Peptides against a protein of PDB entry 4HTP. Designs and how they scored, part 65

Target 1, 231 residues: chain A of PDB entry 4HTP
Amino acid sequence: SQTVASHVPFADLCSTLERIQKSKGRAEKIRHFREFLDSWRKFHDALHKNHKDVTDSFYPAMRLILPQLERERMAYGIKETMLAKLYIELLNLPRDGKDALKLLNYRTPTGTHGDAGDFAMIAYFVLKPRCLQKGSLTIQQVNDLLDSIASNNSAKRKDLIKKSLLQLITQSSALEQKWLIRMIIKDLKLGVSQQTIFSVFHNDAAELHNVTTDLEKVCRQLHDPSVGLSD

## One batch from the design tools (peptide; made by RFdiffusion4, then SolubleMPNN)

Design b2_p14_7_s3 (from b2_p14_7, 7 letters changed)
Fold by OpenDDE base, seed 3:
Structure b2_p14_7_s3 (fold): chain B 231 residues (1-231), chain A 14 residues (1-14)
Amino acid sequence: as target 1 above (231 residues)
Amino acid sequence: FSERVEELIEEIEE
């Protein structure tokens, strides 16, 4: 069956996350998240108009927004150092060059941007002049590739991990890759708490998650903001 | 996405 995630570009999620990150106040951050969520629910209702019993939910997006709560996928086995080496290879960067050294020594402050310790931001500036301006992946396709990475990590198939990473990278803009890196490393730096995300999603979301620790169940059972746990 | 949701809905209804 068709899912909302199969229709929503990954770029649209990344643009929303970028707006949230750039917003100074909690209220503005919440507004951007709420607008995305409301649009998702509206699209869901249209897509599933003739199908009342569907398992489709906000889960494909939520698991990317709260990657530290992921329990369905096993570990990716990917760290900043691995990504740095991959980018150096893929972009054919001189190993002794400025950009390669920035990626490898991302914890050392080298510039005016104050991005020390944030690998995703360092990568963004290296990628910006070198990557596609617009990506082609949907949220579903991103999740499929991430599933492949986790599965192949469990199976110790490093070659297939690299293949899936290359597909993600070559079909993504620099901005999309910044957020993808943060999703893989499991730190989005949005400036809004997990509790706030849950509270905006549904009033009972935090409670249900505390009991079940199942993010998919939270998204499915509490898809309708007007239907509570006691209903 | 919020700005394009109506357009996306129209695309799936065609």
Scores: peptide ipSAE 0.179, ipTM 0.825, DockQ to the pose 0.764; fails the geometry check
Fold by OpenDDE base, seed 1:
Structure b2_p14_7_s3 (fold): chain B 231 residues (1-231), chain A 14 residues (1-14)
Amino acid sequence: as target 1 above (231 residues)
Amino acid sequence: FSERVEELIEEIEE
């Protein structure tokens, strides 16, 4: 079945996340998220205009925005050190070179950027001059690749994990990869709380999530902001 | 995305 996620570029989500991160005030952060969400709902209504019983929801995006609440996928088995090594290999960086060392020693970077401990930001600056300017992946495709990584991790298929990671990397801009890394590591650093994200999504979202711990159910049942849990 | 939602909607309606 058609999904909103199959039409929305991953770049658009990343641009929204970047705007949220750069915003200083809570209200401005909320505005950027709300604008994305409202657009998603509008697109959903248009896409499913002639279909009554759809399971499509904001879940494909929400699980990337709140990756720590993911329960459908198993663990990726990916840490910063693995990504560092992968990038060194993929970008053919000299192992003793400045950029390779920045990736490996991301917790104590030698430089002017105050990005100590933020691997995604360190990676971004290494990737920026070396990556495509525009990515080609949809949100659905990103989720499919992440599903593949999790599945192959459980099956101990390291080569297939690498293959899926390479697909993600080679089809993404530096900015998209920054956010993808944060999604995999499960720390977006948006500066807004989980509760704030839920409150913007739906007034009853936090409550329903607390009871069910099922992010997909939350997104499906509370798809319409005007329809509450008791309705 | 918010700036392009109308364009995206038009694309699926064609």
Scores: peptide ipSAE 0.177, ipTM 0.824, DockQ to the pose 0.756; fails the geometry check
Fold by OpenDDE base, seed 2:
Structure b2_p14_7_s3 (fold): chain B 231 residues (1-231), chain A 14 residues (1-14)
Amino acid sequence: as target 1 above (231 residues)
Amino acid sequence: FSERVEELIEEIEE
Protein backbone atom coordinates (compact mmCIF):
# COMPACT_ATOMS: atom_id res chain seq x y z
CA SER B 1 0.00 0.00 0.00
CA GLN B 2 1.07 3.57 -0.63
CA THR B 3 2.32 5.57 2.31
CA VAL B 4 3.10 9.22 2.84
CA ALA B 5 6.63 8.20 3.76
CA SER B 6 7.13 6.71 0.29
CA HIS B 7 6.59 10.16 -1.23
CA VAL B 8 8.38 12.44 1.22
CA PRO B 9 12.10 12.93 0.59
CA PHE B 10 14.34 12.26 3.55
CA ALA B 11 16.00 15.55 2.67
CA ASP B 12 12.80 17.40 3.59
CA LEU B 13 12.77 15.88 7.05
CA CYS B 14 16.45 16.71 7.51
CA SER B 15 15.90 20.30 6.42
CA THR B 16 13.12 20.60 8.98
CA LEU B 17 15.30 19.13 11.71
CA GLU B 18 18.09 21.52 10.76
CA ARG B 19 15.71 24.47 11.06
CA ILE B 20 14.51 23.25 14.44
CA GLN B 21 18.07 22.85 15.69
CA LYS B 22 19.10 26.30 14.49
CA SER B 23 16.07 28.00 16.01
CA LYS B 24 16.84 29.65 19.32
CA GLY B 25 13.41 29.85 20.86
CA ARG B 26 11.02 27.09 21.82
CA ALA B 27 8.24 28.77 19.86
CA GLU B 28 10.25 28.77 16.63
CA LYS B 29 11.26 25.15 17.12
CA ILE B 30 7.63 24.20 17.64
CA ARG B 31 6.58 26.17 14.56
CA HIS B 32 8.97 24.30 12.28
CA PHE B 33 7.84 20.94 13.62
CA ARG B 34 4.17 21.90 13.37
CA GLU B 35 4.57 23.06 9.78
CA PHE B 36 6.13 19.75 8.80
CA LEU B 37 3.44 17.79 10.65
CA ASP B 38 0.60 19.80 9.15
CA SER B 39 2.03 19.28 5.69
CA TRP B 40 2.30 15.57 6.37
CA ARG B 41 -1.33 15.38 7.47
CA LYS B 42 -2.43 17.36 4.45
CA PHE B 43 -0.53 15.05 2.17
CA HIS B 44 -2.00 12.05 3.98
CA ASP B 45 -5.52 13.32 3.39
CA ALA B 46 -4.81 13.81 -0.29
CA LEU B 47 -3.11 10.45 -0.72
CA HIS B 48 -5.83 8.52 1.10
CA LYS B 49 -8.86 10.59 0.11
CA ASN B 50 -10.66 7.51 -1.20
CA HIS B 51 -9.50 5.14 1.53
CA LYS B 52 -10.85 5.56 5.05
CA ASP B 53 -9.36 2.49 6.67
CA VAL B 54 -5.62 2.96 6.33
CA THR B 55 -2.87 2.14 8.79
CA ASP B 56 -0.60 4.84 7.39
CA SER B 57 0.40 7.49 9.90
CA PHE B 58 3.16 9.86 10.95
CA TYR B 59 5.00 6.91 12.52
CA PRO B 60 7.71 6.61 9.81
CA ALA B 61 8.78 10.17 10.53
CA MET B 62 8.12 10.12 14.27
CA ARG B 63 10.38 7.12 14.84
CA LEU B 64 13.22 9.06 13.20
CA ILE B 65 12.47 12.22 15.19
CA LEU B 66 12.27 10.30 18.47
CA PRO B 67 14.68 7.43 17.80
CA GLN B 68 15.20 6.78 21.51
CA LEU B 69 11.58 5.60 21.66
CA GLU B 70 12.09 3.01 18.91
CA ARG B 71 10.81 -0.40 20.04
CA GLU B 72 10.00 -2.16 16.79
CA ARG B 73 13.50 -2.11 15.34
CA MET B 74 16.24 -3.90 17.23
CA ALA B 75 19.67 -2.45 17.95
CA TYR B 76 21.80 -1.40 14.99
CA GLY B 77 25.07 -2.38 16.59
CA ILE B 78 26.62 0.74 15.06
CA LYS B 79 28.86 3.14 16.94
CA GLU B 80 30.73 6.27 15.94
CA THR B 81 33.99 4.37 15.58
CA MET B 82 32.45 2.03 13.03
CA LEU B 83 31.12 4.96 11.04
CA ALA B 84 34.47 6.71 11.22
CA LYS B 85 36.24 3.69 9.79
CA LEU B 86 33.59 3.32 7.11
CA TYR B 87 33.94 6.94 6.03
CA ILE B 88 37.71 6.70 5.95
CA GLU B 89 37.41 3.71 3.66
CA LEU B 90 34.61 5.10 1.49
CA LEU B 91 36.18 8.51 1.02
CA ASN B 92 39.64 7.02 0.65
CA LEU B 93 40.99 9.26 3.37
CA PRO B 94 44.60 8.80 4.42
CA ARG B 95 44.48 7.07 7.80
CA ASP B 96 47.07 9.40 9.21
CA GLY B 97 45.50 12.43 7.56
CA LYS B 98 43.74 15.31 9.25
CA ASP B 99 40.20 14.32 8.28
CA ALA B 100 40.60 10.67 9.24
CA LEU B 101 42.01 11.67 12.60
CA LYS B 102 39.12 14.10 13.15
CA LEU B 103 36.64 11.29 12.61
CA LEU B 104 38.49 8.79 14.79
CA ASN B 105 39.21 11.26 17.57
CA TYR B 106 35.89 13.08 17.44
CA ARG B 107 35.76 13.35 21.25
CA THR B 108 38.90 15.44 21.37
CA PRO B 109 38.78 19.08 20.27
CA THR B 110 40.76 19.30 17.05
CA GLY B 111 39.41 22.47 15.52
CA THR B 112 37.79 25.85 15.98
CA HIS B 113 34.20 24.69 15.54
CA GLY B 114 33.74 23.50 19.10
CA ASP B 115 32.07 20.31 17.91
CA ALA B 116 34.04 17.98 20.15
CA GLY B 117 32.00 14.93 21.05
CA ASP B 118 29.49 15.49 18.25
CA PHE B 119 30.49 12.95 15.65
CA ALA B 120 27.68 13.93 13.30
CA MET B 121 28.92 17.51 13.05
CA ILE B 122 32.50 16.45 12.51
CA ALA B 123 31.35 14.04 9.82
CA TYR B 124 29.27 16.78 8.22
CA PHE B 125 32.26 19.04 7.67
CA VAL B 126 34.32 16.20 6.26
CA LEU B 127 31.47 15.15 3.97
CA LYS B 128 30.27 18.56 2.79
CA PRO B 129 32.92 19.08 0.10
CA ARG B 130 32.80 15.41 -0.96
CA CYS B 131 29.13 14.39 -1.09
CA LEU B 132 26.06 14.93 -3.22
CA GLN B 133 24.24 18.21 -2.87
CA LYS B 134 20.88 16.47 -2.79
CA GLY B 135 19.98 12.98 -1.67
CA SER B 136 17.58 10.63 -3.39
CA LEU B 137 16.07 8.64 -0.51
CA THR B 138 12.52 8.82 0.77
CA ILE B 139 11.65 8.48 4.43
CA GLN B 140 10.33 5.00 3.71
CA GLN B 141 13.56 3.96 2.00
CA VAL B 142 15.59 5.22 4.94
CA ASN B 143 13.45 3.22 7.34
CA ASP B 144 13.73 0.13 5.12
CA LEU B 145 17.50 0.40 5.13
CA LEU B 146 17.57 0.92 8.89
CA ASP B 147 15.33 -2.14 9.30
CA SER B 148 17.79 -4.10 7.19
CA ILE B 149 20.69 -2.96 9.34
CA ALA B 150 18.94 -3.97 12.56
CA SER B 151 17.90 -7.33 11.14
CA ASN B 152 21.37 -8.09 9.85
CA ASN B 153 22.91 -7.02 13.13
CA SER B 154 20.73 -9.56 14.89
CA ALA B 155 21.80 -12.15 12.34
CA LYS B 156 25.49 -11.18 12.73
CA ARG B 157 25.82 -10.40 9.01
CA LYS B 158 28.38 -7.63 9.08
CA ASP B 159 28.86 -7.57 5.33
CA LEU B 160 25.16 -6.90 4.74
CA ILE B 161 25.16 -4.20 7.40
CA LYS B 162 27.97 -2.49 5.55
CA LYS B 163 26.08 -2.79 2.28
CA SER B 164 23.00 -1.06 3.69
CA LEU B 165 25.10 1.64 5.30
CA LEU B 166 26.87 2.28 2.03
CA GLN B 167 23.54 2.63 0.29
CA LEU B 168 22.41 5.17 2.88
CA ILE B 169 25.65 7.12 2.62
CA THR B 170 26.03 7.17 -1.15
CA GLN B 171 22.46 8.36 -1.68
CA SER B 172 22.55 11.14 0.90
CA SER B 173 23.88 14.68 1.11
CA ALA B 174 26.22 15.72 3.87
CA LEU B 175 23.33 17.33 5.73
CA GLU B 176 21.20 14.22 5.41
CA GLN B 177 24.07 12.10 6.67
CA LYS B 178 24.53 14.37 9.66
CA TRP B 179 20.95 13.72 10.69
CA LEU B 180 21.06 10.05 9.75
CA ILE B 181 24.05 9.59 12.04
CA ARG B 182 22.17 11.29 14.86
CA MET B 183 19.18 9.03 14.25
CA ILE B 184 21.37 5.93 14.41
CA ILE B 185 23.15 7.12 17.53
CA LYS B 186 19.73 8.22 18.89
CA ASP B 187 20.68 11.78 19.79
CA LEU B 188 19.21 14.51 17.59
CA LYS B 189 20.15 17.49 19.76
CA LEU B 190 17.05 19.39 18.63
CA GLY B 191 16.74 21.41 21.80
CA VAL B 192 13.09 20.44 22.21
CA SER B 193 11.82 17.84 24.65
CA GLN B 194 9.96 14.63 23.90
CA GLN B 195 7.00 16.05 25.78
CA THR B 196 6.92 19.08 23.52
CA ILE B 197 7.01 16.92 20.39
CA PHE B 198 4.10 14.86 21.70
CA SER B 199 2.13 17.91 22.76
CA VAL B 200 2.43 19.42 19.30
CA PHE B 201 1.49 16.13 17.67
CA HIS B 202 -1.64 15.58 19.78
CA ASN B 203 -2.91 16.65 23.19
CA ASP B 204 -3.32 13.02 24.27
CA ALA B 205 -0.08 11.71 22.75
CA ALA B 206 2.07 11.81 25.88
CA GLU B 207 -0.58 10.03 27.92
CA LEU B 208 -1.13 7.31 25.35
CA HIS B 209 2.60 6.76 24.97
CA ASN B 210 3.05 6.53 28.73
CA VAL B 211 0.50 3.74 28.85
CA THR B 212 1.36 1.81 25.69
CA THR B 213 5.02 2.71 25.01
CA ASP B 214 4.01 2.08 21.39
CA LEU B 215 4.96 4.96 19.15
CA GLU B 216 3.16 3.53 16.14
CA LYS B 217 -0.05 3.14 18.11
CA VAL B 218 0.25 6.73 19.28
CA CYS B 219 0.72 7.97 15.73
CA ARG B 220 -2.10 5.85 14.33
CA GLN B 221 -4.74 6.40 16.99
CA LEU B 222 -4.03 10.09 17.32
CA HIS B 223 -3.50 10.84 13.64
CA ASP B 224 -6.35 13.35 13.66
CA PRO B 225 -5.62 16.16 16.10
CA SER B 226 -9.34 16.81 16.52
CA VAL B 227 -10.16 13.27 17.65
CA GLY B 228 -9.21 12.42 21.21
CA LEU B 229 -8.69 9.13 23.03
CA SER B 230 -12.12 9.31 24.59
CA ASP B 231 -13.95 9.79 21.31
CA PHE A 1 8.41 20.22 2.75
CA SER A 2 5.72 22.66 3.86
CA GLU A 3 6.56 24.84 0.89
CA ARG A 4 6.39 21.94 -1.53
CA VAL A 5 3.44 19.99 -0.18
CA GLU A 6 1.05 21.38 -2.78
CA GLU A 7 3.40 20.45 -5.58
CA LEU A 8 3.85 16.98 -4.16
CA ILE A 9 0.09 16.54 -3.89
CA GLU A 10 -0.30 17.56 -7.51
CA GLU A 11 2.30 15.03 -8.55
CA ILE A 12 0.41 12.13 -6.97
CA GLU A 13 -2.87 13.26 -8.48
CA GLU A 14 -1.48 13.18 -12.04
Scores: peptide ipSAE 0.172, ipTM 0.820, DockQ to the pose 0.743; fails the geometry check
Fold by OpenDDE base, seed 4:
Structure b2_p14_7_s3 (fold): chain B 231 residues (1-231), chain A 14 residues (1-14)
Amino acid sequence: as target 1 above (231 residues)
Amino acid sequence: FSERVEELIEEIEE
């Protein structure tokens, strides 16, 4: 069945996350998230206009926004060092060059941007002049590739992990890759709490998640903001 | 996405 995630570009999620990150105030951060969520729900209603009983929900996006709460897919087995090496190889960066060293030594501030310890930001600046301006992946496709990575990690198929990572990278802009990296590492640095995200999503979301620890169930059961747990 | 939701909806109705 068709899903909202199959129609929404990953770039749109990344743009929203970028806006949230750049926003200084909690209220502004909330606004950006709310606007994305409301649009998602509106699109859902349009997409499923003739289908009342669908399992489609905000889950495909939510699991990328709150990757630390992921329980469906297993661990990726990907760390910053692996990504650094991959980018050096993929971009054919000189091993002793400035950009390669930035990626490998991401924990040490080497520049004026204060990006020390944030591998994704360091990667972004390396990628920006080298990558596509616009990505082509949908949210569903990103999740499919991430599922593949997790599955292949469990199967100890490093070659297939690399293949899926390459597909993600080659079809993503530098900005999308920044956020993708943060999703994989499970640290988005949005400056907004999990509780706030849940509260914006649905008044009962935090409670249901605390009981079930099932993010998909939370998204499905509380898809309609007007329908509560006791409903 | 919020700015494009109407366009995306139109695309699926087509």
Scores: peptide ipSAE 0.185, ipTM 0.826, DockQ to the pose 0.748; fails the geometry check

Design b2_p14_7_s4 (from b2_p14_7, 10 letters changed)
Fold by OpenDDE base, seed 5:
Structure b2_p14_7_s4 (fold): chain B 231 residues (1-231), chain A 14 residues (1-14)
Amino acid sequence: as target 1 above (231 residues)
Amino acid sequence: FKKRVEELIKKLEE
């Protein structure tokens, strides 16, 4: 069955996340998230106009926005050091070069940019002059690749993990990779709380999540913002 | 994204 996530470019989610991060005030951050969510719901209604009983929901996006609440996927087994080595190899960076050293020593304060300790930002600046301007992946494809990584990590198939990572990297812009890294590391640094995200999604979302700890159930049961838990 | 959604919806209605 067709899902909203199969039609939404991953780039659109990343652009929204970037706008949220760059926004200074809580109100502006909320506005950007709400606009994305409203557009998603509108597309859902159009896509499923003739199908009332669908399991499709905001879950594919929500699990990328709140990756620390992911319970369906097992651990990726990916750390910043692994990604650094992969990028050095893939981009053919000189091992003793400035960019390779930046990736490996991402925790060391490099002068003027207050990005010390944020591997995703370091990677972004290295990738920006080297990567595609626009990615080709949908949200569904990103989730499929992340599922593959988690599954292969559990199975200790390192070669297949690398294959999926390479597919993610080669089909993503520098900006998309910045956010993908943050999703994998499970720290988006949006400057908006989990509670705020839930409150914007649905008035009962925080309560339902507190009881079920199941993000998919929350997204499915509270898909309609006008229908509450007691309805 | 909003504009893209509108375009996608239009394609579905065609």
Scores: peptide ipSAE 0.213, ipTM 0.847, DockQ to the pose 0.952
Fold by OpenDDE base, seed 1:
Structure b2_p14_7_s4 (fold): chain B 231 residues (1-231), chain A 14 residues (1-14)
Amino acid sequence: as target 1 above (231 residues)
Amino acid sequence: FKKRVEELIKKLEE
């Protein structure tokens, strides 16, 4: 079945997240998220205009925005050190070179950027001069690849994990990879709380999530902001 | 994204 996520470029989500992160005020951060959400809902209504019984929802995006609440897919088994080594290999970085050392020693980087401890930001600057300017992945494709990684991690298929990671990396811009890394590590650093994200999504979202702990159910049941839990 | 959605909607309506 067709989904909104199959039509939305991952780059568009990343651009929105970047705007949210760069915004200083809570109100501005909320505005950027709301604009993305409203556009998503508008497209949903258009895409499913002639279909009454659809399970499609904001869930594919929400699970990337709130990756710490993911319960459907298992653990990736991926840490910063693994990603560092992968990038060094993929980008053919000299092992003793400046960029390789930045990735490996991301917690105490030597440089002008105050990005100490943020692996994703360090990776971004290493990737920026070396990666595609524009990625080609949809939100659906990103989720499919992440599902593959989690499944293969459970099956202890390291070769297939690497394959899926390479697909993500080679089809993504530096900016997209920054956010992808943060999604995998489950720390987006948006500067807005989970509660704020839920409150913008739906007035009853936090309550329903507290009861069910099911992010997909929250997104499906509360897809319409005008329809509450009691309706 | 808003502009893209508008374009996508137009394509769906064609």
Scores: peptide ipSAE 0.214, ipTM 0.846, DockQ to the pose 0.959
Fold by OpenDDE base, seed 2:
Structure b2_p14_7_s4 (fold): chain B 231 residues (1-231), chain A 14 residues (1-14)
Amino acid sequence: as target 1 above (231 residues)
Amino acid sequence: FKKRVEELIKKLEE
């Protein structure tokens, strides 16, 4: 079955997240999220115009925006140090070189950017001159690869984890990788609360999530902003 | 993204 997520580039989500992060005020942050959501819903309506009973929802995007609420996918088993080592290998960085040391010692305040402790930002600057300018992954493909990573982590298949990570990395821009890293580490640093995200999505979203703790149910049951829980 | 969605919708309606 066709899903909205299978048609939406991961780059579009990342660009939206970047805009949200760069916005100073709550209102502007909300605007960017709302614009993305409205566009998603519009596409959903067009895609499923002739199909009334679909399970498709905003869930594929929402689980990436609120990765700390992920309950379907098991733990990735991925830390910053693993990613650092992977990038050093993939980019063939000298181990004693400046960029390799930046990745490995990401917690040490080095440099003028003040990005100490933010591995994703450090990775971004290392990747920007070295990777593709445009990624090719859809939101669906990203979720599929993340599912694979979680599954293989549970199965202790390190080689297959590496394979899926390489697929993510090689098909993503530096900006997309920045956000992908933050999704994996489960810290987006958007500057908006979970409550704000839910409130923009649907008036009843926070309440339904508090009861069910199921992000997919929230997205599916409340996909129409005009239809409430009591409807 | 909005513009892209509009283009995609147009393609679906063709």
Scores: peptide ipSAE 0.195, ipTM 0.838, DockQ to the pose 0.963
Fold by OpenDDE base, seed 3:
Structure b2_p14_7_s4 (fold): chain B 231 residues (1-231), chain A 14 residues (1-14)
Amino acid sequence: as target 1 above (231 residues)
Amino acid sequence: FKKRVEELIKKLEE
């Protein structure tokens, strides 16, 4: 069966996350998230109009927005240093060059942007002039590739991990890669709390998550904002 | 994304 995630470009999620990050106030951040969520639910209703009992939910997006709550996928085994080395290789950057050194020494401020310690931002500026302007991946495809990475990490298949990472990178814009990196490292830096995200999703979401620690269950059971836990 | 969703919904209804 078709899922909403199979129709939503990963770029659309990343654009929303970028708007949230750039917003100064809590209210504006909430608005951007709510608009994305409402659009998702609207599409879900249209896509599944003739199907009553579907397991499809906001989970594919939610697990990327709250990656620290991921429990289905095992550890990726990926750190900033690994990504830095991969980018240096993939982009054929001189190892002693400015851009390679920025990636390797991302904790030390070297530029005017004050991005010290934020590897994803440093990577963004290196990638922007060197990669695709528009990505081609859906949210479903991103999750499939991330599943592959986690599975292959468990199996200690480094070659297959690299293959999946290359597929992600070569089909993503610089902006999409910025957010993908943050999803892998599990720190989005949105400036909005987990509790706020849950509260916008559903009034009972935080409570259900506290009991179950199951993000998919939260998304499925509380898919309808008008139906509570006690209903 | 909102506009894209509206377009996709329209396509599903055709």
Scores: peptide ipSAE 0.209, ipTM 0.844, DockQ to the pose 0.959

Design b2_p14_8_s1 (from b2_p14_8, 5 letters changed)
Fold by OpenDDE base, seed 1:
Structure b2_p14_8_s1 (fold): chain B 231 residues (1-231), chain A 14 residues (1-14)
Amino acid sequence: as target 1 above (231 residues)
Amino acid sequence: SFVERFEELIKEIE
């Protein structure tokens, strides 16, 4: 079945996240998230106007925005050091070169940027001059690849994990990869709380999540902001 | 962005 996520470019989610991160005020951060969410809901209504009982919801995006709440897929088994090594290999970086060392020593980087401890930002600057200007992946495709990674991690198929990672990397811009890394590591650094995200999504979202711990149920049951839990 | 291209995306599915 068709989903909203199959139509929304991953780049567009990343652009929204970038705007949220760059915004200093809570209100501005909320505005950017709300605009994306509202567009998603409107697109949902248009896409499914002739279909009843669809299970499609904001879940594909929400699970990337709040990756720490993911319960459907298992652990990726991916850390910063693994990604560093992968990038060094993929980008053919000299192992003793400046960029390779930045990736490997991301916690104490030498340079003008205050990005110490933020692997995703360090990776971004290494990738920026070397990667595609625009990616080609949809949110659905990103989730499919992440599912593959988690599944293959569980099965201890390291080669297949690498394959899926390469697909993600080679089809993504530097900016998209920055956010993808943060999603995998489960730290987006948006500057807004989980509670704020839920509150913007639906007034009852935090409560329902606290009870069920099921992000998909939250997104599905509270898809309509005008329909509450008691309705 | 998705928000900016909303109308275009809707046309693609109609």
Scores: peptide ipSAE 0.036, ipTM 0.695, DockQ to the pose 0.759
Fold by OpenDDE base, seed 3:
Structure b2_p14_8_s1 (fold): chain B 231 residues (1-231), chain A 14 residues (1-14)
Amino acid sequence: as target 1 above (231 residues)
Amino acid sequence: SFVERFEELIKEIE
């Protein structure tokens, strides 16, 4: 069956996250998230207009927005140092060059943008002049590749992990990779709390998550903002 | 905007 996630470009999620991050006030951050969510729900209704009982929900997006709450897929086994080495190899960066050293020593201030300790931002500036301008992946495709990484990490298949990472990287813009890195490392730095995200999604979302710790269940059961837990 | 793109996609699937 078709899913909303199979139609939504990953770039659109990333642009939303970028707007949220750049927004200074809580209200503006909430507005950007709400607009994305409302569009998703509207698309869901249109896509499934002839199907009453579907399992499709906001879960594919929510698990990328709140990656620290992921419980379905196992650990990726990926750290910043691994990504740094991969980028150096993929981009054929000189090991002793400025950009390679920035990636490897991302915790050390370079004085350029004040991004010390934020690997994703450092990677973004290295990638910006070297990557394609527009990515081609949908949210579903991103999740499929992340599932592959987690599964192959569990199976200790490093070669297949690298293959999936390369597919993600080569089909993503610099901005998309910035956010993808943050999703993998599980720190989006949005400046908005988990509680706020849940409250915007559904009034009962935080409560249901506290009881079940199941993000998919939260998204599925509370898909309709007008239907509560007690209904 | 991404919202406008979603509206276009909705029209295509209706």
Scores: peptide ipSAE 0.065, ipTM 0.753, DockQ to the pose 0.939
Fold by OpenDDE base, seed 2:
Parts: sequence; C-alpha cells; structure tokens
Structure b2_p14_8_s1 (fold): chain B 231 residues (1-231), chain A 14 residues (1-14)
Amino acid sequence: as target 1 above (231 residues)
Amino acid sequence: SFVERFEELIKEIE
C-alpha cells in the first residue's frame, strides 16, 4: 500500500533533526519538529484524499525520532565497534591510520572537535569528504533495512546484517549516516524530551503512550491533532 | 528547504 514514508526522503528527516540539534532554545527546536510534522500531515491528507480508514500514520518517522521507544523490531546487535570496523573496511582506511584510530578509539578525547564519546559525530567527519552529497533512501526504505537487520540478528545471520548495513551506508550522505548511527545506537542527542515530542504531536499522545506503550497506536489514533481520545 | 520540497511533493500527488 502507498504510504507517506515511501515518498519522504530520509535526507529530509535528517536535515530536520540536524536543525533541531543545532537550535539553542526549546521553542526553536519545537518549531523545526512542528514544521516537519505539519508537512507530513498535509502530504498524508493529499495522498489519501480519496481513501478513508487508512492505517498510514507518522509512525515510520516517529520510531526513528524516538528509537528508544521501539517495540516492534528486535535488537540490532550493532555496536560502535562493529560500525568502526565496517567503515574501516568499506573506506579502505589504513588500520593504523589516523581516521581508523579515531573510529576505533572514539571514546578517547582527540582534542579537535570535543566530540569524544560521540561515535556518530566522529564518523561524520571521516565520511564527509568521502561520501555522496545526497542519499537516495526514503524513510520507508530505511525502516525496511533496519527491520532486515533486526530480523537477521535474531537469526544469527551476520553476513546478511552486513549486507543491509552496506546498503544503508552506500546510499546515504555523511549527514544521513550520522543520524542513522544515532538511530541504531538509540541516542539522538536532540536536546528535547520525549514529553516535548509527544506534546507537539498531540495533546493526548503522552497519556496514550503511557497506557499502551505502543508508538504505532499513538501515531495512528492521534493522527489528527483536532481529534482527541474522547471523541 | 525541506518544507519547500514537501510542497513540491504535495503538488505532484494532488
């Protein structure tokens, strides 16, 4: 079935997240999120204009924005060390070289950017001069690949995990990979709370999530900001 | 901007 997520580039979500992260104040962070959400809802209305009772919702994006609340897919089994090794291999970095060592020893302060412990940021700087300017993946495709990774992790299929990761990496810009890494590690560092995200999404979102712990239900039932739980 | 891109996408599907 046709979904909004199948039309929205992953790059657009990443750009939004980057703007949120760079914003200093809560109000500005909220504005960027709201603009993305409003655009999504408008697109939904246009896409499904002639179709009632669709199950499509903001869920494909929300589960990437709040990855710590993911309950549908199982664990990825991916850590920073695995990604470091993958990048070293993919980019053909000398193992004893500066960039390889930065990736492997990401927790050690390097004194250059003050990004010690933030693997995604370290990876970004390594990738920036080496990757495409714009990726080609949609939000749906990203979620499909992440589903594949989780499934193959459960099945102990390491080679297939690597294959899906390579698809993600080779079709993504450095900026997109920065955020993808943070989604996988489940730490976006946006500077806004879960409560704030829910409050912007819908007035009843936090309450519904507290009861159901089902992010998809929250997104589906509260898709329309003007329709509450009591309606 | 991403907003502008969304507007373009919306026009394509209307």
Scores: peptide ipSAE 0.079, ipTM 0.732, DockQ to the pose 0.901
Fold by OpenDDE base, seed 5:
Structure b2_p14_8_s1 (fold): chain B 231 residues (1-231), chain A 14 residues (1-14)
Amino acid sequence: as target 1 above (231 residues)
Amino acid sequence: SFVERFEELIKEIE
């Protein structure tokens, strides 16, 4: 069946997240998220115009925005060190070179950017001159690849994990990879709280999540902002 | 803008 996530470029989500992160105030951060959400809902209505009672919802995006609340997908088993080594290999970086050392020693950066301890930002600057300007993945494809990584981690299939990671990396811009890394590590650093995200999504979202701890149920049951839990 | 891109996508499926 068709889903909104199968039509939305991952780049569009990443651009929204980037705008949120760069925004100084809470109100501006909320505005960027609201605009994305409203566009998603409009697209949903258009896509499913002739179909009632679909299971499609904002969940594919929400689980990437709030990766700490992921309960469907198992652990990735991926740490910054693994990604560093993968990038060094993939980009053919000299092991004793500046960029390789930056990735491996991301906790103690010597640069002027003040990105100490943020592997995703370190990776971004290394990737920017080397990667595609625009990625080709949809949100659904990203989630499919992340599902594959988690499944293969559970099955201890390291070769297949690497395969899926390579697909993600080779089809993503530097900016998209920055956010993908943060999604995998489960720390987006948006500067907006979980409560705020839920409040913007639906007035009853926080309450329903507190009871169910099921992000998909929250997104599905509260898809319409005008229909509450009591309705 | 993101909104503009989404509007274009919506037009493709209408």
Scores: peptide ipSAE 0.034, ipTM 0.680, DockQ to the pose 0.822

